# Peptides against a protein of PDB entry 5ZKO: the designs that were tried, part 4

Target 1, 44 residues: chain A of PDB entry 5ZKO
Amino acid sequence: SASNPRKFSEKIALQKQRQAEETAAFEEVMMDIGSTRLQAQKLR

## One batch from the design tools (peptide; made by RFdiffusion4, then SolubleMPNN)

Design b2_p26_5_s1 (from b2_p26_5, 19 letters changed)
Fold by OpenDDE base, seed 2:
Structure b2_p26_5_s1 (fold): chain B 44 residues (1-44), chain C 44 residues (1-44), chain A 26 residues (1-26)
Amino acid sequence: as target 1 above (44 residues)
Amino acid sequence: as target 1 above (44 residues)
Amino acid sequence: EEEERRRKKKEKIEEEEKLQKIKEEV
């Protein structure tokens, strides 16, 4: 099937959205680690 | 729950795997676009 | 610990730059 240019633009847009979601998920994991470390320091 | 360091390492590893999968998926989309463009040029 | 955080942040940036480079190549 000739990949319709509109379908390529949609694929690229979806992939960019997924990349942004992965970035957000990574930042959330890092904040969770940071918060847990700060809590552990407060208990010392 | 004190986030066990092993669970953090697992979360980070899973996130890295997901990022690698996203990179591969993006490269695949771009190769599909490139191949389609090349095929369209051969038909002209 | 700080070195690992810096390494992970750098790895994230390098991956985003790689994806951006692939985007510019097409």
Scores: peptide ipSAE 0.239, ipTM 0.704, DockQ to the pose 0.053
Fold by OpenDDE base, seed 4:
Structure b2_p26_5_s1 (fold): chain B 44 residues (1-44), chain C 44 residues (1-44), chain A 26 residues (1-26)
Amino acid sequence: as target 1 above (44 residues)
Amino acid sequence: as target 1 above (44 residues)
Amino acid sequence: EEEERRRKKKEKIEEEEKLQKIKEEV
């Protein structure tokens, strides 16, 4: 059906969005680790 | 606190797991698109 | 070799995020 390509494109777009959100969450975790390490170094 | 490095390592492990799950979901979507395209080609 | 793979993956992610922001503005 001609509607399937749009639904697949939408599914791909939603998966790309979710992958970007997971990447942002990973970067936030890495930034939190980095900031905590810098704070621990400043306290020594 | 000495407990923070273990919690950070656990956070990193959980984020890596989520990224792997999202990659698997993306591969499933791409496989579904591929199979649908092959079916549409067989029907022509 | 693993560092170059990470760099290329990061560049591709950043390009896809830019394309998504453009799609949300339209």
Scores: peptide ipSAE 0.212, ipTM 0.702, DockQ to the pose 0.045
Fold by OpenDDE base, seed 3:
Structure b2_p26_5_s1 (fold): chain B 44 residues (1-44), chain C 44 residues (1-44), chain A 26 residues (1-26)
Amino acid sequence: as target 1 above (44 residues)
Amino acid sequence: as target 1 above (44 residues)
Amino acid sequence: EEEERRRKKKEKIEEEEKLQKIKEEV
């Protein structure tokens, strides 16, 4: 079947969305670590 | 709670693993598209 | 302030998702 270019563009778009969500989750983890370190410094 | 540094390092490692898995899934999608384009060129 | 940063980031992700759906119609 001539794989419809629209289905490939959709597949790429969905995969790019997932990568952006994973990047967002990583930065949230890093922010939470940063905030915890800042709180620990304020308690000294 | 003093969030244990070991738990943060584990959280970072798991998130980096997930990002690598998503990158691999993107590369697979791009390979499938490339293979389909190559097949379409061979049918011309 | 941290909650506002999370909100703005969620809004940016939702805007990127909308832009991706528009690209699927082309």
Scores: peptide ipSAE 0.232, ipTM 0.711, DockQ to the pose 0.025
Fold by OpenDDE base, seed 5:
Structure b2_p26_5_s1 (fold): chain B 44 residues (1-44), chain C 44 residues (1-44), chain A 26 residues (1-26)
Amino acid sequence: as target 1 above (44 residues)
Amino acid sequence: as target 1 above (44 residues)
Amino acid sequence: EEEERRRKKKEKIEEEEKLQKIKEEV
């Protein structure tokens, strides 16, 4: 199959987007943990 | 909600696993591009 | 505060989709 270079660049772009979304989701989880820790400190 | 620290550690572990899977998928796409380039060179 | 986080996340996703469309035109 003449793998159209455009299709590979598109696959790379989509994969990089997914990696960025996964990184953002990780940062969100870490912020939620941080906020929960701060709330627990305010209740002491 | 008393966010059970075990549930957060589990969320972090799952998210790190997803990031590793996304990295592996990116490397696979790059290998496929490399192999296609090599095949195109063999046809010249 | 959670609704503002959802809004910013949606805005980033929409901006990334716009950047993808621009890269598809080049």
Scores: peptide ipSAE 0.200, ipTM 0.692, DockQ to the pose 0.022

Design b2_p26_5_s2 (from b2_p26_5, 22 letters changed)
Fold by OpenDDE base, seed 2:
Structure b2_p26_5_s2 (fold): chain B 44 residues (1-44), chain C 44 residues (1-44), chain A 26 residues (1-26)
Amino acid sequence: as target 1 above (44 residues)
Amino acid sequence: as target 1 above (44 residues)
Amino acid sequence: KEEEKRRKKKEKLEEEEELQKIKDSV
């Protein structure tokens, strides 16, 4: 089946969305670490 | 629970692994597109 | 050559519109 360019664009867009979700999840993890460090500094 | 620095490093490492897997999956999609375009050019 | 440039430009525009619809659907 001639892989319609629309099928490729859909695959690319879905993959870019997934990359953005993974980046957001990474930023959330980094925020949790930052918050924990700030709390530990406040308790000193 | 005091989020042990070891638990943070593990979370970061796991998230970096996911980002690398998503990048590899994107490269595979782009390779499939490139191969299809090359085949279409060869048939002209 | 000019007709092929028009076809490629139209194809690229349709690809960008489809990508934008997916971004707007999230």
Scores: peptide ipSAE 0.182, ipTM 0.654, DockQ to the pose 0.027
Fold by OpenDDE base, seed 3:
Structure b2_p26_5_s2 (fold): chain B 44 residues (1-44), chain C 44 residues (1-44), chain A 26 residues (1-26)
Amino acid sequence: as target 1 above (44 residues)
Amino acid sequence: as target 1 above (44 residues)
Amino acid sequence: KEEEKRRKKKEKLEEEEELQKIKDSV
């Protein structure tokens, strides 16, 4: 049976969402590092 | 307390691992789509 | 104390270089 193209489009959309969530989590880690550096500079 | 820099490096390493796993999962989805298209062509 | 400061400065530069490589990959 020809796999339903709608189901593949849904799989691709879900995978793109996961990639965006992982990118956002990475940006949050980078912001936390930046914030910690800024706090350490203010305490000097 | 200055957050331990080793803990940030560990967070970054774990985040890179997650991004690589999500990329591999995307490639698997794309291979499954390609395989299904090839099977549909062989059945015509 | 000065050697420890040089070691910590080198470790920070290596971390910043790794972070830049990641930014260039996204």
Scores: peptide ipSAE 0.175, ipTM 0.634, DockQ to the pose 0.029
Fold by OpenDDE base, seed 4:
Structure b2_p26_5_s2 (fold): chain B 44 residues (1-44), chain C 44 residues (1-44), chain A 26 residues (1-26)
Amino acid sequence: as target 1 above (44 residues)
Amino acid sequence: as target 1 above (44 residues)
Amino acid sequence: KEEEKRRKKKEKLEEEEELQKIKDSV
């Protein structure tokens, strides 16, 4: 079934949104690690 | 709450896995588009 | 038939706006 090009553009956009959300979640994890490391350094 | 470094490494690994899965899903969408475009060219 | 064309055109515009919102969120 040849899905309409519009359905592909929507599918791509939704997939790009998911990739951005996963990137933001990764950045949040990295910030949490960085903050924890900084706090551990301040306690020494 | 200082999550243990082991918990951070696990959290990073899980997040990297999610990013890889989302990348694979994007590649699948792009292959579907490429295949549909090739089929449309063969019909001309 | 004309009402269905209007509905499809509106749906088309809403989909383009939703796509733009997704692009603006990235």
Scores: peptide ipSAE 0.186, ipTM 0.664, DockQ to the pose 0.020
Fold by OpenDDE base, seed 5:
Structure b2_p26_5_s2 (fold): chain B 44 residues (1-44), chain C 44 residues (1-44), chain A 26 residues (1-26)
Amino acid sequence: as target 1 above (44 residues)
Amino acid sequence: as target 1 above (44 residues)
Amino acid sequence: KEEEKRRKKKEKLEEEEELQKIKDSV
């Protein structure tokens, strides 16, 4: 079946949204690490 | 609970792996677009 | 017929530019 260009643009947009969500999840993990390091410094 | 540094390194590694998998899925979508464009050019 | 070809070429060029910007952001 001839692939419709409109369907490809939609697939790319959805894939970019997923990459942005994965980046946000990574930033959350890094924030949790930063918070834990700050707590460990306050206990010394 | 004091967060174990070993567990954070593991979380970061898993998140980086997930980002690499999402990049590979994007490259697959782009390859499919390129293939479809090449097919459309051959039919002209 | 020529005006329709110009419109389709412009639309294709704009789509290729958007796809390149997207690729450069990864």
Scores: peptide ipSAE 0.176, ipTM 0.640, DockQ to the pose 0.073

Design b2_p26_5_s4 (from b2_p26_5, 19 letters changed)
Fold by OpenDDE base, seed 4:
Structure b2_p26_5_s4 (fold): chain B 44 residues (1-44), chain C 44 residues (1-44), chain A 26 residues (1-26)
Amino acid sequence: as target 1 above (44 residues)
Amino acid sequence: as target 1 above (44 residues)
Amino acid sequence: EKEEEERKKKEEEEEEEKLQKIKDEA
């Protein structure tokens, strides 16, 4: 089946969006860890 | 709640794994596109 | 004692600002 280039561009765009969402989720986890560390420092 | 560093490391590891899986899925999409282009070139 | 507390608060605020910048970039 000749994959229409339009469908390829759409697949790429959707996959790039998923990668960005996973990156944002990673950054959120890292911020949560950072915030927890800061809170632990405040309690000492 | 003192987030145990062990749980943080696990969260980070799981998130890095998800990022790697999304990257692999992107690479697969790009290979499929490449293969389709090569097939189209062979038919010309 | 008050000067040490102020230094700790400033260091914490700087670290929170760094984390917020990462959030704003996402």
Scores: peptide ipSAE 0.130, ipTM 0.614, DockQ to the pose 0.027
Fold by OpenDDE base, seed 3:
Structure b2_p26_5_s4 (fold): chain B 44 residues (1-44), chain C 44 residues (1-44), chain A 26 residues (1-26)
Amino acid sequence: as target 1 above (44 residues)
Amino acid sequence: as target 1 above (44 residues)
Amino acid sequence: EKEEEERKKKEEEEEEEKLQKIKDEA
């Protein structure tokens, strides 16, 4: 049976989107930590 | 207010787990593509 | 002492701005 290259390209595109969403979520966590540290320094 | 460093370390640990799960899912998609291509070559 | 604390605060704000630029490019 011929492989369905359009279906594979769609699977790869969806996986790349999920990886980008996880990277953005990691960056948001790191920004929250940085902002909280900056606020703690302002209160000292 | 003192930052909650235990909560931040927990957020980082959960995010690292999610990144590892997304990497494993990407590897599985690439294995599926490779396996399907190998099967298509055997049927020719 | 206050001038050194203000320099560290500015370095941390510049690091946060760099992280925000990476987030906006992704």
Scores: peptide ipSAE 0.147, ipTM 0.638, DockQ to the pose 0.029
Fold by OpenDDE base, seed 2:
Structure b2_p26_5_s4 (fold): chain B 44 residues (1-44), chain C 44 residues (1-44), chain A 26 residues (1-26)
Amino acid sequence: as target 1 above (44 residues)
Amino acid sequence: as target 1 above (44 residues)
Amino acid sequence: EKEEEERKKKEEEEEEEKLQKIKDEA
């Protein structure tokens, strides 16, 4: 199959988008944990 | 909902696994591109 | 002890604010 550089750039861009989405999802999980800890500290 | 630290550690571990899988998939895409470029160089 | 707890609470609130800024930038 002819390696079309346009197809490669599209694959790379899509994969970088997925990595950014996974990072954002991780940050959301960490924020949810932080908020829960802060709430627990307020209740002590 | 009681913030069970065990549930948080599980969420973090799962998210880190997803990040590692996305990294591996990116490396595979880059290897495929590299191999195709090397093949094109051999045909010149 | 209460001043150290208040300082830790403020540091945690600042960390949450930083995480929220990162979330808003994404």
Scores: peptide ipSAE 0.148, ipTM 0.637, DockQ to the pose 0.033
Fold by OpenDDE base, seed 5:
Structure b2_p26_5_s4 (fold): chain B 44 residues (1-44), chain C 44 residues (1-44), chain A 26 residues (1-26)
Amino acid sequence: as target 1 above (44 residues)
Amino acid sequence: as target 1 above (44 residues)
Amino acid sequence: EKEEEERKKKEEEEEEEKLQKIKDEA
């Protein structure tokens, strides 16, 4: 079946969106760690 | 609550695993596009 | 024209082989 180029472009777009979401989630985890360390230092 | 450093390390490890899985899925999409194009050219 | 089409097919096959190597290294 003629793989509609539109289906592949959509697959790529969805995959790029997921990669961006996973990167954002990683950055959030790193911020939470940083904030927790800073708070722990303030309580000493 | 003292955020156990162990919980953050586990969060980071899980996030890195997800990033690797999303990268592999992107590479698979790119291969499928290449193979589909090559097959379409053989049928012309 | 047929020789140009064969060159283009070979270039596309080399691109797919490069993508396969990237997947095997990950």
Scores: peptide ipSAE 0.174, ipTM 0.647, DockQ to the pose 0.031

Design b2_p26_6_s4 (from b2_p26_6, 16 letters changed)
Fold by OpenDDE base, seed 4:
Structure b2_p26_6_s4 (fold): chain B 44 residues (1-44), chain C 44 residues (1-44), chain A 26 residues (1-26)
Amino acid sequence: as target 1 above (44 residues)
Amino acid sequence: as target 1 above (44 residues)
Amino acid sequence: DRKKLKEEEKLKQLEAKQAAEEERRR
């Protein structure tokens, strides 16, 4: 029976975790770009 | 020199792609759950 | 799009705080 509500809740939880990890990685990249821009401005 | 702006733009593009793929996967899971719930309601 | 805009705004605020703290340290 493919409809185990526990399996669906687990799939949703796993997907929410992946989305949070991808958001954190995006924030890290944007911070790295921001810090690099600030450093580049200081070297001018 | 770690600060190649082309590498940063490439990192952002890759991250945007990953976020789009994760969003599509989430929508697919939510549609699967929704369809399964509708099927279970029809069997009652 | 609205979540990305909020994250960009938060990042801009963090960059501004870092810039202000670094300016104080020079």
Scores: peptide ipSAE 0.087, ipTM 0.565, DockQ to the pose 0.020
Fold by OpenDDE base, seed 1:
Structure b2_p26_6_s4 (fold): chain B 44 residues (1-44), chain C 44 residues (1-44), chain A 26 residues (1-26)
Amino acid sequence: as target 1 above (44 residues)
Amino acid sequence: as target 1 above (44 residues)
Amino acid sequence: DRKKLKEEEKLKQLEAKQAAEEERRR
């Protein structure tokens, strides 16, 4: 176990970045759903 | 754009799974940090 | 027509999940 706080800080930073990227990808999916609904309503 | 609500539901399900996996990985990192700190305190 | 109705209901459920997730992140 790399007991070096520097390695832990780096692991935390990388993990926070991944979580932010996953959150952004989720928001994109949800926006696509909303936009698709709006388009479907306009086509009626 | 796959306008099928079934595909949107699948995209959301996959994204929720990824978010859960990323959260679990973050918790593991945080537990490792906590345990390492506890071990370092016991060795002093 | 029944497939369209089910698709619309499913879309409405997905938007409700969006609103709930937006509230959770606020």
Scores: peptide ipSAE 0.185, ipTM 0.609, DockQ to the pose 0.075
Fold by OpenDDE base, seed 5:
Structure b2_p26_6_s4 (fold): chain B 44 residues (1-44), chain C 44 residues (1-44), chain A 26 residues (1-26)
Amino acid sequence: as target 1 above (44 residues)
Amino acid sequence: as target 1 above (44 residues)
Amino acid sequence: DRKKLKEEEKLKQLEAKQAAEEERRR
């Protein structure tokens, strides 16, 4: 039954996608924090 | 005590490293499951 | 200063989002 290798590759691909999405979300939050801190510093 | 990354770029790099380690661990587990299933199929 | 208060609130919300994302990855 050759169906199992396809399921593993699909699971790995899905996990890689999730990790890429998590990285992008982290980078966005960190960029926003950095920008907000710079703006807050300019208002002091 | 995890050394606090001073820069946002260092925090991003550390998070990318963790995600790469988690991917590697996931791929290893998936390979082990795949190998075990192939062995179980050969024993039938 | 209303602008300062808004930026402090925004910073607090972003820090909460960061903490929630770090918790989701455990």
Scores: peptide ipSAE 0.217, ipTM 0.619, DockQ to the pose 0.017
Fold by OpenDDE base, seed 3:
Structure b2_p26_6_s4 (fold): chain B 44 residues (1-44), chain C 44 residues (1-44), chain A 26 residues (1-26)
Amino acid sequence: as target 1 above (44 residues)
Amino acid sequence: as target 1 above (44 residues)
Amino acid sequence: DRKKLKEEEKLKQLEAKQAAEEERRR
């Protein structure tokens, strides 16, 4: 059955939200790594 | 305290896994849309 | 699909940032 285009648009919107959340989580991890390295340099 | 480099590696690995899962979910949604369009064309 | 291409480009940019950080970690 022709699955409602409205449901596909909703699936795409939800997927874009998840990808944005995963990107934010990645940036947080990278910031944590960078901050930890900077702190380690100051303690040397 | 210098947060264990091992824990950062684990966080990065977990993040890569999540990104791969999100990519697969996106491809599934796009395949569903493509298949639905193809079925709708066959019924015309 | 232009939306897929933009998302693939974003994924490729994240992978490039990961690779650059992995290289700095060696």
Scores: peptide ipSAE 0.123, ipTM 0.587, DockQ to the pose 0.028; fails the geometry check

Design b2_p26_7_s3
Fold by OpenDDE base, seed 1:
Structure b2_p26_7_s3 (fold): chain B 44 residues (1-44), chain C 44 residues (1-44), chain A 26 residues (1-26)
Amino acid sequence: as target 1 above (44 residues)
Amino acid sequence: as target 1 above (44 residues)
Amino acid sequence: SSKIKEKYAKEKEKEEKEKEEKEKAE
């Protein structure tokens, strides 16, 4: 099918957004781990 | 809570997997767009 | 740690902006 360029741009935009959401979730996990490590160091 | 280091490693591994899945989905979208562009060029 | 709280606040602000941009794009 003649896929409209507008629909392609929309698909790319949605996928970039999903990647940013997954990156944010990764950063949150890494921060939780970092906080836990710092807490463990404070308790020693 | 004393978060077990094993659970942290598991969370990181799962999040890396999600990022890889989202990257694969992005590559699929980009390939579909690329294929459509090539088809449009062949029809001109 | 003040630095962790600041990073968390910035990350939440980014996530909220991204959700708001999604809601505007739909």
Scores: peptide ipSAE 0.100, ipTM 0.626, DockQ to the pose 0.022
Fold by OpenDDE base, seed 5:
Structure b2_p26_7_s3 (fold): chain B 44 residues (1-44), chain C 44 residues (1-44), chain A 26 residues (1-26)
Amino acid sequence: as target 1 above (44 residues)
Amino acid sequence: as target 1 above (44 residues)
Amino acid sequence: SSKIKEKYAKEKEKEEKEKEEKEKAE
């Protein structure tokens, strides 16, 4: 099968997009934790 | 809202699992590309 | 806190720019 280099580059690009989205979602969770800690400190 | 540390640790654990799954999927794509290149070199 | 909302907004803007850059690379 002729290795369509375009199909492999597309698969890599899509996978890199997913990795970035998962990283952003992780950073969002960490920010929510930080915000909750700051709010708890202000209410003290 | 009482920062349930248990809920935050659960969110972090789930997000780390997703990142590991996405990394494994990326490695699989890279292995498929490598295998295709090796096959193309053997057929030459 | 204004700083947390600003950081979240900048992070969402970075995520959107990274999505747009990858979409342009396809």
Scores: peptide ipSAE 0.102, ipTM 0.627, DockQ to the pose 0.021
Fold by OpenDDE base, seed 4:
Structure b2_p26_7_s3 (fold): chain B 44 residues (1-44), chain C 44 residues (1-44), chain A 26 residues (1-26)
Amino acid sequence: as target 1 above (44 residues)
Amino acid sequence: as target 1 above (44 residues)
Amino acid sequence: SSKIKEKYAKEKEKEEKEKEEKEKAE
């Protein structure tokens, strides 16, 4: 089957988008942890 | 709220798992593209 | 109120990264 190059470019684009979303979600989790650690330090 | 360190470690672990799954899915897509390009070159 | 603002800012950052990566891939 002649794999339409447009479909491969679309698959790559969608996969990069998912990776960016997962990275942003990771940064959010790390920021929440950092904020919580800072709050715990302020309460001591 | 005293953020339970165990819950944060769990969130980090789950997020790292998702990133690894997305990376594996990206590698699969790239392998499929590579295989298709190689097939197209063999047919020329 | 601060927690809602932080969540909204993070969601906006996520949306921006998603858009930027989609635009770079197009």
Scores: peptide ipSAE 0.095, ipTM 0.637, DockQ to the pose 0.022
Fold by OpenDDE base, seed 3:
Structure b2_p26_7_s3 (fold): chain B 44 residues (1-44), chain C 44 residues (1-44), chain A 26 residues (1-26)
Amino acid sequence: as target 1 above (44 residues)
Amino acid sequence: as target 1 above (44 residues)
Amino acid sequence: SSKIKEKYAKEKEKEEKEKEEKEKAE
């Protein structure tokens, strides 16, 4: 079966999306750490 | 609640692991595309 | 400065939701 190049482009697009979501989740965690550190500094 | 720095380091470690797993999945997809292209070239 | 970080977090959450919606539409 001629591997439909359309299916490969779709797989790559979905994988790039997932990587971007994981990057966003990482940024969120880093922002939470940053906010907590600032809050702790404000209480000192 | 004193945000236990141990919990933050664990969150960051887990997120880095997830990003590495997503990168590995991307590489697998790219290898599948590469193998399919090589196979198609061998049949021509 | 705290308001800028909160706005950035909300904008990233919107970008994530828009990406998830594109996945469900395919």
Scores: peptide ipSAE 0.103, ipTM 0.628, DockQ to the pose 0.019

## One batch from the design tools (peptide; made by RFdiffusion4, then SolubleMPNN)

Design b2_p28_8_s1
Fold by OpenDDE base, seed 4:
Structure b2_p28_8_s1 (fold): chain B 44 residues (1-44), chain C 44 residues (1-44), chain A 28 residues (1-28)
Amino acid sequence: as target 1 above (44 residues)
Amino acid sequence: as target 1 above (44 residues)
Amino acid sequence: EKKKKEEEEKKKKKQEEELKKLEELFKP
């Protein structure tokens, strides 16, 4: 039925949002590592 | 302290796992869409 | 839901073991 394409598009959109949130969380972890490395370099 | 790199590597590994799980969930959604499209084509 | 949590915990444990092995390789 014609409602299925809308439900699929919604599922894809939600999944893309989750992937973006996971990417942002990864970038945050990498920034924390980067800041820690930079601090460690300043202490040497 | 030397324990921080360990915790960072663990955080990165866990985050990569989450991203892989989200990718798998996306692929599952895309397979469901593909199968539905093939079924719709067979009914025409 | 319980099976998913158990599988996730098993995967987490495997990653912790791999990280532990990696750390053992990087210990001078």
Scores: peptide ipSAE 0.173, ipTM 0.614, DockQ to the pose 0.015
Fold by OpenDDE base, seed 2:
Structure b2_p28_8_s1 (fold): chain B 44 residues (1-44), chain C 44 residues (1-44), chain A 28 residues (1-28)
Amino acid sequence: as target 1 above (44 residues)
Amino acid sequence: as target 1 above (44 residues)
Amino acid sequence: EKKKKEEEEKKKKKQEEELKKLEELFKP
């Protein structure tokens, strides 16, 4: 049915959003690890 | 506690796995789109 | 000496709060 291209574009957009959220979560974790390491060094 | 670095490494590993799963899901969606387009061309 | 202990406790509490935020990011 001719409506499949619109459904595919919607699936791609949703998948790209999920990938961006996963990247942001990873960057946040890396920043927090960096901050925690810096704080631990200040406590030594 | 000395176990925090291990927890961070485990969390990073889990996050990398999730990113890989999201990439695989995207590749599957793109393959399905390509296959559907090829099927639609065969029906014309 | 009391100010140094209070600053160390405040740094430890901030580190614990940051670790807790990291745990929340990975909680399903």
Scores: peptide ipSAE 0.176, ipTM 0.588, DockQ to the pose 0.018
Fold by OpenDDE base, seed 3:
Structure b2_p28_8_s1 (fold): chain B 44 residues (1-44), chain C 44 residues (1-44), chain A 28 residues (1-28)
Amino acid sequence: as target 1 above (44 residues)
Amino acid sequence: as target 1 above (44 residues)
Amino acid sequence: EKKKKEEEEKKKKKQEEELKKLEELFKP
């Protein structure tokens, strides 16, 4: 049966949301690394 | 306790892998849409 | 099952290479 365009659009929207959440989680980890590095540099 | 940079690097690597898998899943959905559209056009 | 294991090993190897690049960013 032809998948309804509405179901495809919903899948695309959910996938875009997931990609944005994954990007935000990546940025958070990078910020934590940066903060840890700065702290380590201050203690030297 | 200072999170070990090795644990951060591991988190980043896993996150990048996840992002790539999510992108591939998005592309698969887009191909399915394209194929469905082409089939519908052939039946008109 | 064999194909899944080979794909997982290939993913692990890519992660290890990327980890090495990230470790270089942590060196002063």
Scores: peptide ipSAE 0.177, ipTM 0.613, DockQ to the pose 0.018
Fold by OpenDDE base, seed 1:
Structure b2_p28_8_s1 (fold): chain B 44 residues (1-44), chain C 44 residues (1-44), chain A 28 residues (1-28)
Amino acid sequence: as target 1 above (44 residues)
Amino acid sequence: as target 1 above (44 residues)
Amino acid sequence: EKKKKEEEEKKKKKQEEELKKLEELFKP
């Protein structure tokens, strides 16, 4: 099947978007951890 | 709710796993592109 | 696609189980 270069560029773009979304989800988890640590420090 | 450090480590590890899976999916897409380019070069 | 999602879910579940085991091991 002639892999249309257009389809490859689209696949790459979609994959980069997914990676960015996963990075954002990781940053959210890290923010939750940071907030919890800050709360725990204030309650000490 | 006492954020159990346990749950944070679990969340981080699961998120890192997702990122690794997304990277592997990207590498697969790149391999498909490379294989297609090699085939196109051989057919020229 | 369903098999891939099921395999991914199984891998996540295994990771959760391993982390629970490690955490139990690190509990004094």
Scores: peptide ipSAE 0.182, ipTM 0.623, DockQ to the pose 0.013; fails the geometry check

